# Designs tried in a protein design run: peptides against a protein of PDB entry 7Q4I. Part 45

Target 1, 281 residues: chain A of PDB entry 7Q4I
Amino acid sequence: HENSTIAERLYSEVRVLCWIMTNPSNHQKKARHVKRTWGKRCNKLIFMSSAKDDELDAVALPVGEGRNNLWGKTKEAYKYIYEHHINDADWFLKADDDTYTIVENMRYMLYPYSPETPVYFGCKFKPYVKQGYMSGGAGYVLSREAVRRFVVEALPNPKLCKSDNSGAEDVEIGKCLQNVNVLAGDSRDSNGRGRFFPFVPEHHLIPSHTDKKFWYWQYIFYKTDEGLDCCSDNAISFHYVSPNQMYVLDYLIYHLRPYGIINTPDALPNKLAVGELMPEI

## One batch from the design tools (peptide; aimed at target 1 F199 F214 Y219 Y240)

Design b2_p21_3_s2 (made by RFdiffusion4, then SolubleMPNN; from b2_p21_3, 10 letters changed)
Fold by OpenDDE base, seed 1:
Structure b2_p21_3_s2 (fold): chain B 281 residues (1-281), chain A 21 residues (1-21)
Amino acid sequence: as target 1 above (281 residues)
Amino acid sequence: NWLKEQLIKLIKLDYKPRPSV
């Protein structure tokens, strides 16, 4: 029998609302597989769409579909969360319907932080936003205070937040959050290894497949090593995960166990004060 | 480390360039 006591504690103390970016054409193809896999481990799971789906628990946001409306959908999703769900969680994860998330590893990363700290985490990129922004595909998580500032302070002000629905969703929210002093946190582990991945970084593990001209190396905020040291043992997210791969990951991570190998979890760090961040590595 | 390697190999990689802003 596995000892889940720490995971159960973190489930209670680090409450996560996961909202999934989807569309009506993907409800059955992708989103339902999130609900059947990693989405079950969120404290609350909501699918943000343009059409209601009672089987999925999808919300019909007042936005059009298409790539040009992703920013509009993100704004409306967080408005909806703030209005209906701001007290249902401490942390608010955005993910795509092809993102896989190990929610326990995210809770472990978030544990020391106060949800009243204006901070958000993800795969930090350096372009366009001075403090950086979090990659949309890797998923990103806002504190409750970050959501409040985004919805109440940023969104109503066209000088702080883009009023139209065009633009790169992750860049635009990154600009808005910076403008209301929400901090772009460091999601790396204690060894400086990344936790959020905008794809599966196979090319990082296989040096022969690493192209130094690959756009990722120009975008990544923190320098990461090549090979296994690129990636935390407590990785949080992967992008471009097919529905079938979600079930494989769910089996391998949560069901498959090597006989005789016992993993002892590391001790939880001390909690930080409101407004305090972990030191950057 | 072995499990991590196997997990990564099982996931289809899409290394398409990031869309321009």
Scores: peptide ipSAE 0.041, ipTM 0.699, DockQ to the pose 0.538
OpenDDE base, seeds 2, 3, 4, 5: peptide ipSAE 0.037, 0.069, 0.057, 0.067; ipTM 0.696, 0.720, 0.719, 0.714; seeds 3, 4, 5 fail the geometry check

Design b2_p21_3_s3 (made by RFdiffusion4, then SolubleMPNN; from b2_p21_3, 12 letters changed)
Fold by OpenDDE base, seed 2:
Structure b2_p21_3_s3 (fold): chain B 281 residues (1-281), chain A 21 residues (1-21)
Amino acid sequence: as target 1 above (281 residues)
Amino acid sequence: NWLKQLLIELIKQSYKPRPST
């Protein structure tokens, strides 16, 4: 018998709304597989699209399709969430329709934080934004207060947030959030290992093939070790996961168990006060 | 961690440059 008591507690205490960036051409090809795998472990799951799909639970946002509209779609997605769903969750995850997320590991990371703390987490990148920004592909999670500040304080002000729909969505939201004092949190585990993983080429996970000129090493905010020590045992997300690989990951993470190995979960940390962050490692 | 190793291998197979959504 699996002891899910702590996971059930965290499901109730750390409520996560997941919104998935998608488009009508990907509803059946990608988004449906998110819904059938990791998305079912969110407290609420919404697909943000340009067309409604009742089977998927997709919302038609008032945006055009195409890569140049991703920032526009992100703005409209968070406006929609704020208007309809701001009290339905404590934390608000953006993911792509090819992102895989271990929601329980995200709840574990978020547990000590107040949702009234203006903070967001993800794979932190150092360029373009002074405090850093979170990689769009790895997924990023905003506190309820961060969503409020983004929608109410940042979006209406062209000086704080870009009014046009052009630009890299992750950079642009990172700028907006910084301008309203939403903190770019540290998502690393207690050993300093990352939890959110953007696209990392295979050769970067093999020490013998690491090209030091690869953009990723210039973009990462925190130094990470190469190889197997790069990643937390409580990893949260992976990007560029095919639909078939989502089912494989679901099997490996939630169903496959070695006989006779009992995993005892680590004790939950103490809850932080509003505005308090975990010490940087 | 055996699971971590398997995940890394699966991720490696999946991490071909793909167009972002």
Scores: peptide ipSAE 0.054, ipTM 0.702, DockQ to the pose 0.367
OpenDDE base, seeds 1, 3, 4, 5: peptide ipSAE 0.024, 0.023, 0.022, 0.029; ipTM 0.657, 0.663, 0.656, 0.676; seed 4 fails the geometry check

Design b2_p21_3_s4 (made by RFdiffusion4, then SolubleMPNN; from b2_p21_3, 9 letters changed)
Fold by OpenDDE base, seed 1:
Structure b2_p21_3_s4 (fold): chain B 281 residues (1-281), chain A 21 residues (1-21)
Amino acid sequence: as target 1 above (281 residues)
Amino acid sequence: SWLKELLIKYIHQSYKPKPSV
């Protein structure tokens, strides 16, 4: 018998809307597999596209197709969320249609924070934004207040937020959020291990997988190691996960159990005040 | 492997801001 009582409590207390970045060509190939795996553990799941799909629950945003429009799609996605869904959740996750997310681990990370705190979390990168920005591929999660500030304060002001639809989506939202005093949080666990990953588990878990000259080591905001110490036991996301790998991960994480090993969850931390962050480790 | 690094670089080029020249 699995004891899910704490996970059920967090499902109620830490409400997450997940929006998935997709396109019409990926509805059947990728997005439906998100819906059938980790996306079912979100409190609300929406697919942001250029075409409506009622089977997928996909929204047709007023954006053009192509990789050059990702920033435009992100702006319209958050406008749509703010208009229709701002009260449906406390936290708002962006993920790609090839991102896998352990939503329970995200709820655990978010539990101490107020959704009225202007904060967002993800895989923090150093360049271009003084406080850092969150990698688009790893997915990133905004508080309700962060969404409000982004849509109401940043987007209408060309001095605060880029008005055109060009540029790197993750950098552009990172600039906008910084300009409205949304804080780039630390998503690391109590051991300083990362939780949001811009690659598949294999690329982080295998030592010496990349050259030390690999751009990632220059981009990562916090020092990270390769191997088993790379990743939190409560890791939240991985990117470039194929549809088949999503089902494998779903089985390994939620169904496969080593007989006779019982994991007792750590106690929940104390809740923080509005505007308070966990100390940086 | 160098090939895997190239693939990772290529895939991530979509999220790498080109430095605004």
Scores: peptide ipSAE 0.028, ipTM 0.699, DockQ to the pose 0.078
OpenDDE base, seeds 2, 3, 4, 5: peptide ipSAE 0.020, 0.055, 0.020, 0.024; ipTM 0.671, 0.715, 0.659, 0.658; seeds 3, 5 fail the geometry check

Design b2_p21_4 (made by RFdiffusion4)
Pose (drawn by RFdiffusion4):
Structure b2_p21_4 (pose): chain A 281 residues (1-281), chain P 21 residues (1-21)
Amino acid sequence: as target 1 above (281 residues)
Amino acid sequence: SSDEIFEESQELAEEREKEYS
């Protein structure tokens, strides 16, 4: 058994809308499994695709397929969410169909921040954007105010926001958000451990590639060696998670527990004023 | 399986660096 009263209170206090980038080839192979595992724990779940689907209730964006249209799908998805869901949630998560999210830990991290604060969170990378950009695969989450500025202020101005539908979806939204004074938040825990991860847990717990010009060690904004210390007890996301591994992570995280070891929750920080972030690590 | 993920991610990183170079 489990007492989930605290998480149920945060469910209502910190509304998270999750949108999943997918395509018709992945509707049954991947997107279904996201809906059956962590997707149902969001306040609202939306599958953004190029075609409709009964099972997912997928939204067909006026955007073609291919890696060259991922940026177009991101712009159309946030425009659609602003048009139809801006008051349906406080926080707006973008995730791939191979992202796994512990939604309860996302509500824990977001609790102190005002949804009117212009901020977004994720795994922070250094290149192409001065304040950093968030890994698209680890998932990134925008405040309601960040979504308003993106749709209302950045998309209509081609100098601030790339108008073509090509490019790395996460780098482009990192540029549009920096250009409209949306802050790149720090998602690490108070001990400095990461919460958002672009790889499976094994790859962060046991880093096989050893600082050998591998892109990850160059891209990471906050320097870390990772290893067994890499990851927070309140980590939020992993990526490159297969459809089967969605169910395994669900089982190991939510069901399997060592008898007599009771997780005691850290106290929630006090709410922050509009425009304020937590003290830096 | 792990090697495949690292090779794929590395390729994508090189393509991204080329595009934004």

Design b2_p21_4_s1 (made by RFdiffusion4, then SolubleMPNN; from b2_p21_4, 8 letters changed)
Fold by OpenDDE base, seed 1:
Structure b2_p21_4_s1 (fold): chain B 281 residues (1-281), chain A 21 residues (1-21)
Amino acid sequence: as target 1 above (281 residues)
Amino acid sequence: SSEEIYEKAEKLAEEIDKEYS
């Protein structure tokens, strides 16, 4: 039997709405597997699509499909969340239908922060946006105040936020959020290890899997190592996770246990004031 | 562009998945 008392406490105190970026062709292929695995650990789970699906709980957003519409879909998704769900959670995670998320680890990272702090977290990239922006594929999480500022202050102003639906989704939201003073937080653990990952675990864990000339090393905001030191023991997300790999990860993380090893969780940090961030590492 | 970057990463991930399938 597991002692889930702390996880249950965090489930209540750090409420997360997860919205999944998907499309009608992926409802059965990908999105349903998110719902059957890690998505069930969100306080609320919504699939954002161009077509309604009552079995999936998918919302039909007023956008077209295709890569050129991802920014449009993100804008409409957050408008929908703000209108219908802004009080249903404290934190609002965007993930793709091939992103895997350990929601308990995200709650642990978010616990000290006020949802009234204008902040968002993810895998921070350094180009295009002065404070950085969060990788779209790794998933990113906005505070309730960040969602409010994005929808109410940024989106209505073409000088603050791109009105067109074209562009890189993650870069465009990053620009909009910066322009309304939403802070790009540091997601690293106390050892400086990353928590949000834009690739599968294998690509981060295996040294020399990528060429040193690989763009990722130029884009990452914080220096990261390859191998076992790449990743926090409390890692939050991985991208390009196949439907089958989601079930494998779900089994490995939540069911498979080495007999006789008991992990004691670290003490929760003190809560921060509104507008306060964790110290830089 | 970030989009081109993700396309390359997605292709790489698919290639790796195929290698292990």
Scores: peptide ipSAE 0.022, ipTM 0.620, DockQ to the pose 0.094
OpenDDE base, seeds 2, 3, 4, 5: peptide ipSAE 0.017, 0.018, 0.020, 0.021; ipTM 0.549, 0.572, 0.588, 0.592; seeds 2, 4 fail the geometry check

Design b2_p21_4_s2 (made by RFdiffusion4, then SolubleMPNN; from b2_p21_4, 13 letters changed)
Fold by OpenDDE base, seed 3:
Structure b2_p21_4_s2 (fold): chain B 281 residues (1-281), chain A 21 residues (1-21)
Amino acid sequence: as target 1 above (281 residues)
Amino acid sequence: ESKKIYEKAEEAAKKRDEEYA
């Protein structure tokens, strides 16, 4: 028997809508496996596609398919969320159909923040956006106020937000959010360890997988180490997770237990005022 | 598989650099 009392409390107090970036060719190959694993732990789960799929609860957005339309799909996804679901959650997670997310760890990170604070979290990258932007693949989470500002203030203004559908999705939303004073938060834990990861666990946990010249080291906003100290004990997301790996992660995280080891959760931090952020580390 | 992931990620980064650098 597990004691889930704190997790249940956070499920109620830190409501998360997860939207999944997908396409019709990936509905059966990838998206359904998100729904069968980590996506079931979201308060609301929506698949954003170009075709409707009632089995997935997939929405047909008015966008074309292909990598060049990801920014267009993100804009339409958040417009759809704002129109239909803005009150259904406090926080709004974008993930890919090959992103795995530990939603309870995300709720823990988000707990002190007001959803009325214009903030978003993810794996922060430094290039091209002054405050940084969040990696699209690692997934990123917007507060309700951040969604409002994005949809109502940024999207209608071509000077604040790119009107065409071209560009890198994560850079473009990062520019738009900066232009409406949505803060790029620090998602690191109290030990300075990352929580959102743009690769699979193996690539972060195993040292020397990449050369020092690897683009990631130039992109990462906060300095991070490789190895076991790379990652928070409360890590939130990993990218490039295959459907099979999603089930493995789901088993390892939620089912497999070392007998006789009981983790006592840390106390919840104090709630912050509207507009207040945790101190940067 | 790991190599393919890195190659895909590198391609994505390269596209960002080509567009925004």
Scores: peptide ipSAE 0.623, ipTM 0.951, DockQ to the pose 0.812
OpenDDE base, seeds 1, 2, 4, 5: peptide ipSAE 0.615, 0.619, 0.608, 0.615; ipTM 0.949, 0.950, 0.948, 0.950

Design b2_p21_4_s3 (made by RFdiffusion4, then SolubleMPNN; from b2_p21_4, 9 letters changed)
Fold by OpenDDE base, seed 5:
Structure b2_p21_4_s3 (fold): chain B 281 residues (1-281), chain A 21 residues (1-21)
Amino acid sequence: as target 1 above (281 residues)
Amino acid sequence: SSKEIYEKAEKLAEEIDKLYS
């Protein structure tokens, strides 16, 4: 028997809408496995596609398919959310159909923040955007105020936000958000360990997996170590997770237990005022 | 570009998936 009292409280107090970036060719291959695993722990789950799928709960956005349209799809996804779902949640997560997310750990990170604070979180990269931007693959989460500013203030202004659909999706939203004073938050834990990861756990946990010249080390905003100290015990996301690995992760995280080891959750931090951030480590 | 980076990462992920298939 599991005591989920705190998790249930956070489910109610830190409401998360998850939207999944997908396409019609991946509805059955990838997206349905998100729905059957971690996506069920979101308060609201929506699949953003170019075709409607009632079984998946996929929305047909008015965009074409292909890598060159990802930015267009992101803009239309957030417009759709703002129009139909802005009051259904406090926080709005973008993830890919091969991202795995531990939603409870995300709620824990978000708990102290007001959804009226213009902030977003993810795996912060340093290039192209002065304050940094969040890696698209690792997933990123916007506050309700961040979504409002993005859709109402940024998108209608070509000087603030790119009007065409080309470009790197994560960089372009990062530019738009910076231009409307949405803060790129620090998602690291109290030990300075990352929570959002643009690769599978193996790539982060095993030091020999990447050359020191690997681009990732030049892109990360915060210095991180490899090995067991790479990742928070309260990690939130991993990318390039296969459908089979999603079920493995669900088993390992939510079912498999070492007998006789009981983890007591840390106390929740104090809530921050509107506009206040946690101190950087 | 970030696009090229993700394309490389995607290829790497595909290669890893092939190693475990």
Scores: peptide ipSAE 0.027, ipTM 0.687, DockQ to the pose 0.075
OpenDDE base, seeds 1, 2, 3, 4: peptide ipSAE 0.024, 0.021, 0.026, 0.022; ipTM 0.638, 0.606, 0.673, 0.619

Design b2_p21_4_s4 (made by RFdiffusion4, then SolubleMPNN; from b2_p21_4, 10 letters changed)
Fold by OpenDDE base, seed 5:
Structure b2_p21_4_s4 (fold): chain B 281 residues (1-281), chain A 21 residues (1-21)
Amino acid sequence: as target 1 above (281 residues)
Amino acid sequence: KSEEIYKKAEELAEEIDKEYA
């Protein structure tokens, strides 16, 4: 029998709404597999699309499809969340329909933070935004206050937030959030290891899998290594995860156990005051 | 460049998916 007592406590105390970026062509191919795997561990799961799908729980946002509309879809998704769901959760995760997320590890990272702290987390990149921005593919999570500031303060002001729907969605939301003093948090663990990853585990775990000239090393905000030290034991997300690999990851993470090895969870840290962050490592 | 980066990463992911298909 598995002891899930702490995970159950965190499920209640650290409520997460997950919204999945998708499109009608991916409802069956990708999004459904999110719903059948890691998405079931969110407190609320919503698929943001251009077409309604009642079987998937997909919302038709008033946006077109295509890469040039991703920023538009992100804006409308958070407007929809603010209008209908702002009190249904404490934290609001954006993920793609090929992102895999270990929601329990995200709750563990978020536990000390107040939802009233204007903060968001993800894989932090350094270009374009002074404080950095979170990679769109790795997924990023906003506090309730961050969502409020984004929707109420940033979006209505073209000087603070881009009004058109063009541009890289993760860069644009990063600019908007910075302009309303939402902090780009540090998602690394106590050993300085990353938790949100813009690629599959293999690309991070295998040394020299990418050339040293690979753009990622110029974009990453914090220094990171390849190999076993690349990733936290409490990693939160990976991107470019195929539908089949989602089921493999679900099996490996939640079912496969080495007999005779018992992992005891670390003690939960003390809760932070509103506006307080964990010290950077 | 960011859009090109994501496009390249998506292409890489598609290539990986093709290698495992």
Scores: peptide ipSAE 0.025, ipTM 0.585, DockQ to the pose 0.075
OpenDDE base, seeds 1, 2, 3, 4: peptide ipSAE 0.020, 0.022, 0.021, 0.022; ipTM 0.585, 0.571, 0.572, 0.588; seeds 3, 4 fail the geometry check

Design b2_p21_5 (made by RFdiffusion4)
Pose (drawn by RFdiffusion4):
Structure b2_p21_5 (pose): chain A 281 residues (1-281), chain P 21 residues (1-21)
Amino acid sequence: as target 1 above (281 residues)
Amino acid sequence: SQEEEDMELVREQTEELLEES
C-alpha cells in the first residue's frame, strides 16, 4: 500500500500539461506506451502528430513528417496549446515518445515557482544560446507566462524566432525564449544532482564515454563527472527509454520497495514572488 | 552550417554509444 495524499494535493496545486511529439509510425510502437505509463499521471496529456488517431486522440498539426519539421511541430503544438489550453494548466511539458517522466517529482520541483514567472526547466546545454537551452529528449517544461510570450511575442517576430520549420527543435525554442526574456531555470536538486537526463539511467550512473571530446561533456552547462552520484532521489526524466522499459521504470519506481525503508518527503519550499527563482546551487 | 554539423556529430556519437552499451 501507499499514502499518496501529498502527491494528490500537488496534483491540484501544480497542474502539468504534457505534450508528446510523435508521428504515425510511432502511434502504436511508442506513443501508446507513454499513455499507459507516465502520461496518465499528467493533469492533461496531448499527443502532437501529423495525423489523427482514435486510441491517442492525437492532434494532427498542419506540418509534414521528417526530422526537418520537428521545429514546425513544436511551434504549432505551443500555438495549439495557447489557443485551446492556456488556462487548463500552470506548466507545459514537451517530451518525446522515448522520454520517461516521474511527474510527481516535476510537481515537487515546480511547486515554489509562480506560473506567471517567465521560466522553463530541463537539462541545460551551453552551445548556441548564451543562457543555455534544454535537451528536447530529456523534456523541458514552460510556465504559462513562458508559453504566452512564445506564442504572442516570439512567433510573430522573425528576427526573434526562426520562421522556417527546419533546425534542432530544442535549440530554436531556446533562442525564441531567450529573445522574449524567458529565464532558463536551474533544475538540479539542492545537493546539485541532476533531475532531467537525456540518456537512460545506466549511461549517467556508469559514464562509459570518458571526457574524450564526446559531445555531452562539451554541451553540459553545469560541469559534473556524473557516476553513482549523478542523479537526484527526485530525478524527473530519462530519455532513449524503449517502450518495454517504460513499464520496467514504472514497476521499479512506483511498486518495488525495500520493506521498512520509508521515504520521508523533504519539506516544500515557500512560494516565490513573480519573477523570482530559488537560490542558485 | 556549423550547428548542422555539430548536430550530426551528436547523432553519430549517440548512436555509437547506444550500440556499444

Design b2_p21_5_s1 (made by RFdiffusion4, then SolubleMPNN; from b2_p21_5, 7 letters changed)
Fold by OpenDDE base, seed 1:
Structure b2_p21_5_s1 (fold): chain B 281 residues (1-281), chain A 21 residues (1-21)
Amino acid sequence: as target 1 above (281 residues)
Amino acid sequence: SKEEEDFKKVEEQTKKLLEES
């Protein structure tokens, strides 16, 4: 009784490789639950770790573990993708092992864009990088051209991209991408509502932040509110999602339906030319 | 560095938010 024709079309036309940032201690605790939930809707799913796991399909990258190595892991992950998988997809999503992603909504957002356009999307933050950078926790997606520029043009040049593995990975990749003219896209919907979120739905939907000194309000590139208007009806990602919450979200989003309510999808937008972005909202 | 100080602030405030949830 479900019509998935448009979703199936987008699955074929907007191919997404998802790579998951994880570590050996989280393979069973977190990463496997990504694989059993939203990760199965990626065209390709790879877990980037420091140890190989054939059951998980985890890759052992030549990096250490710890928060001070996340940037190193991101660099090696994209190098690995470029070497082995650059033609397996059109778009390349980074997510954490506690990020939940609605891949269909991401495909919808990406549909008009050419993968040959040097662009990436996510929850845009304003500090440190002039054009902004995308939150690491909310996940961010690079076009194929963005990956090429990152790996081939930025990474080999210490003037363009930090050679050390230390630093905030999301800031560092943001700096590198800006330096090779990869554009920080606007992921907001037509109503100006965000799609990528660095926290769980509860933290965005429920007004709780009276203190505007909270870092998030100072970091967001685009103004956002709390409550139902915080989030697109086509939201893409949430962060700090527990393994149990992943199954709950999977049920709520893909299985639970209010009887008698039929959602009619909006028409797909026209495709953009290479190098063209959607107008600012 | 300023970035490192800000990073620590982000982590601390985030931790507090998550603990209060």
Scores: peptide ipSAE 0.492, ipTM 0.921, DockQ to the pose 0.920
OpenDDE base, seeds 2, 3, 4, 5: peptide ipSAE 0.022, 0.474, 0.438, 0.488; ipTM 0.620, 0.916, 0.908, 0.920; seed 2 fails the geometry check

Design b2_p21_5_s2 (made by RFdiffusion4, then SolubleMPNN; from b2_p21_5, 10 letters changed)
Fold by OpenDDE base, seed 5:
Parts: structure tokens; C-alpha cells; sequence
Structure b2_p21_5_s2 (fold): chain B 281 residues (1-281), chain A 21 residues (1-21)
């Protein structure tokens, strides 16, 4: 007795390619569980690795393993996407193999935007990049135009984009995107609540879970509250989600229902023109 | 770089927070 008519419409109108950052040691331990849970709700799902895995649908990128190569993997992943998949979707999500994503909520956020608008969304951080950059762990989503600009305009130019594979992955892509005028969007809902989260729900929902000296409070671009007001009712992502917790979240979000409570979705907003953003709060 | 050092610090603090949870 589930009515998914609006979700089905958005699945067709807001096409999302999800690429998952992984490595060969995590194919069975982590990545497989993404494929069996939230990853099945992407229009296309690709695992970016250093080794091919036909069971997982993993691509072997021409990069080495290790944390010092994450920026290299991100560059090669988007090059691969641009070459093979740029027309397969409108939006291109990066996530880690321990990120959980509610893809329907992401489609809802993205619906008003043109994929030809040079924009990307995620959990915005303020250091190092003037317009901000998106947290790598929370996942971030680029428009088709943002991917084009990144691959065609930024990557070939060492003055615009770091040519070596070292550096903080999320900061480096943020610098490159700013240099080609890709806008760091505001992913907050109409109440000013965040949608992309670099931690598990518990760390955001429980007040005073971290002290005020915790780096997160200095890094967030927008002010945020703790407790139930921390997070949008239409939250998109959480990070450091264990394989077991992915199945728990899948059950809680898509199966568990309080009897007698029916949620009616809000009306879809008007579509924006190319280059237009939603007003910031 | 400063960014890489800060990223390392972020990861270390997260790891500690996850171990305490």
C-alpha cells in the first residue's frame, strides 16, 4: 500500500549516477553492502577502485592504493565518468564505502536546479576555499556542467587544478571547482537544517556529543544546531556508517512505519533557470 | 601541506570519537 508516484517521477527526471570510493580490501567488507542497500536506488552505481570486480561492478582506475592517492582516484573517477557516463545522468554523487545516502531526498533537493548550472552540493566547510568546499566523507554531488568544467577546463590546467595526486581530496576538488566558477551550493532545507552529514546520525542528534573545540564546529560553513534541529527531515547522507548499520537504516527509513501516521510530501518547487540558485537563508 | 595536516587531525579526532561511542 505504498505510494511512490512522486519518487518514481523524480527517479526519471533527476537522474543520479553514484560513484563509490573503495579499494580491493573493502569490496566484500564494505562496498558490497552499499550495493545491497542505498546504492540500488541510484540510476547508475559504479565502484571506483584499483582492481576490477565484476560481481561488484568495480572499475580499476590507473591509481595506486593508500590515503595519499585519494585525490588521484577522484580525478581519475571523474575522467572515467566524463568519458563513459556523462550522458547517463544529470547529477554525479561521490560517496565513500561507509557513506549512507537517501537518494530520494537528494533528488528532491536537486529537482529545481538545472544540470547545466555549474553547481555542486554537500556538507560545506569554510577553511582554505573562499566559497567553501564540500566534505569528502559526507558525499558531494556535481551537476553535469560541473563535471564538464572539472574534467575539461580544470584538470588539464596545473594553474587551476593540482596535477599531483597528493593533498586533501575534498579541499583539492573544492579549489579546482572554484577556479572554474562552479558554485558551492547551499544544501540546507527551508528551515536552515543540514542535509549532508560527515558523521553517523547519533553524533549529530545527541546534544553535547562533542565539545566546542571539536574541529567540526570550526569547519562548518553554516551555523548548525545539535539535537533534532540539527538535521533536515529530508536528510541526504551520513558518514562512518558500518555495514550492519546500513541495513538498519534501510529498515528504519524504508520499512518501519508508525501505524496511523501518514506523511504527505510537500509540493515540488518551481524549476530554476540555468545559472539560478535557490535563495540562501 | 597545512590542509593535509588538518585532514589527518580530523581523521584522528573522528577515530577517537567513534571509539568512545
Amino acid sequence: as target 1 above (281 residues)
Amino acid sequence: SEEEEDEKKRREQIKKALEEA
Scores: peptide ipSAE 0.363, ipTM 0.886, DockQ to the pose 0.756
OpenDDE base, seeds 1, 2, 3, 4: peptide ipSAE 0.325, 0.347, 0.325, 0.346; ipTM 0.872, 0.877, 0.866, 0.877

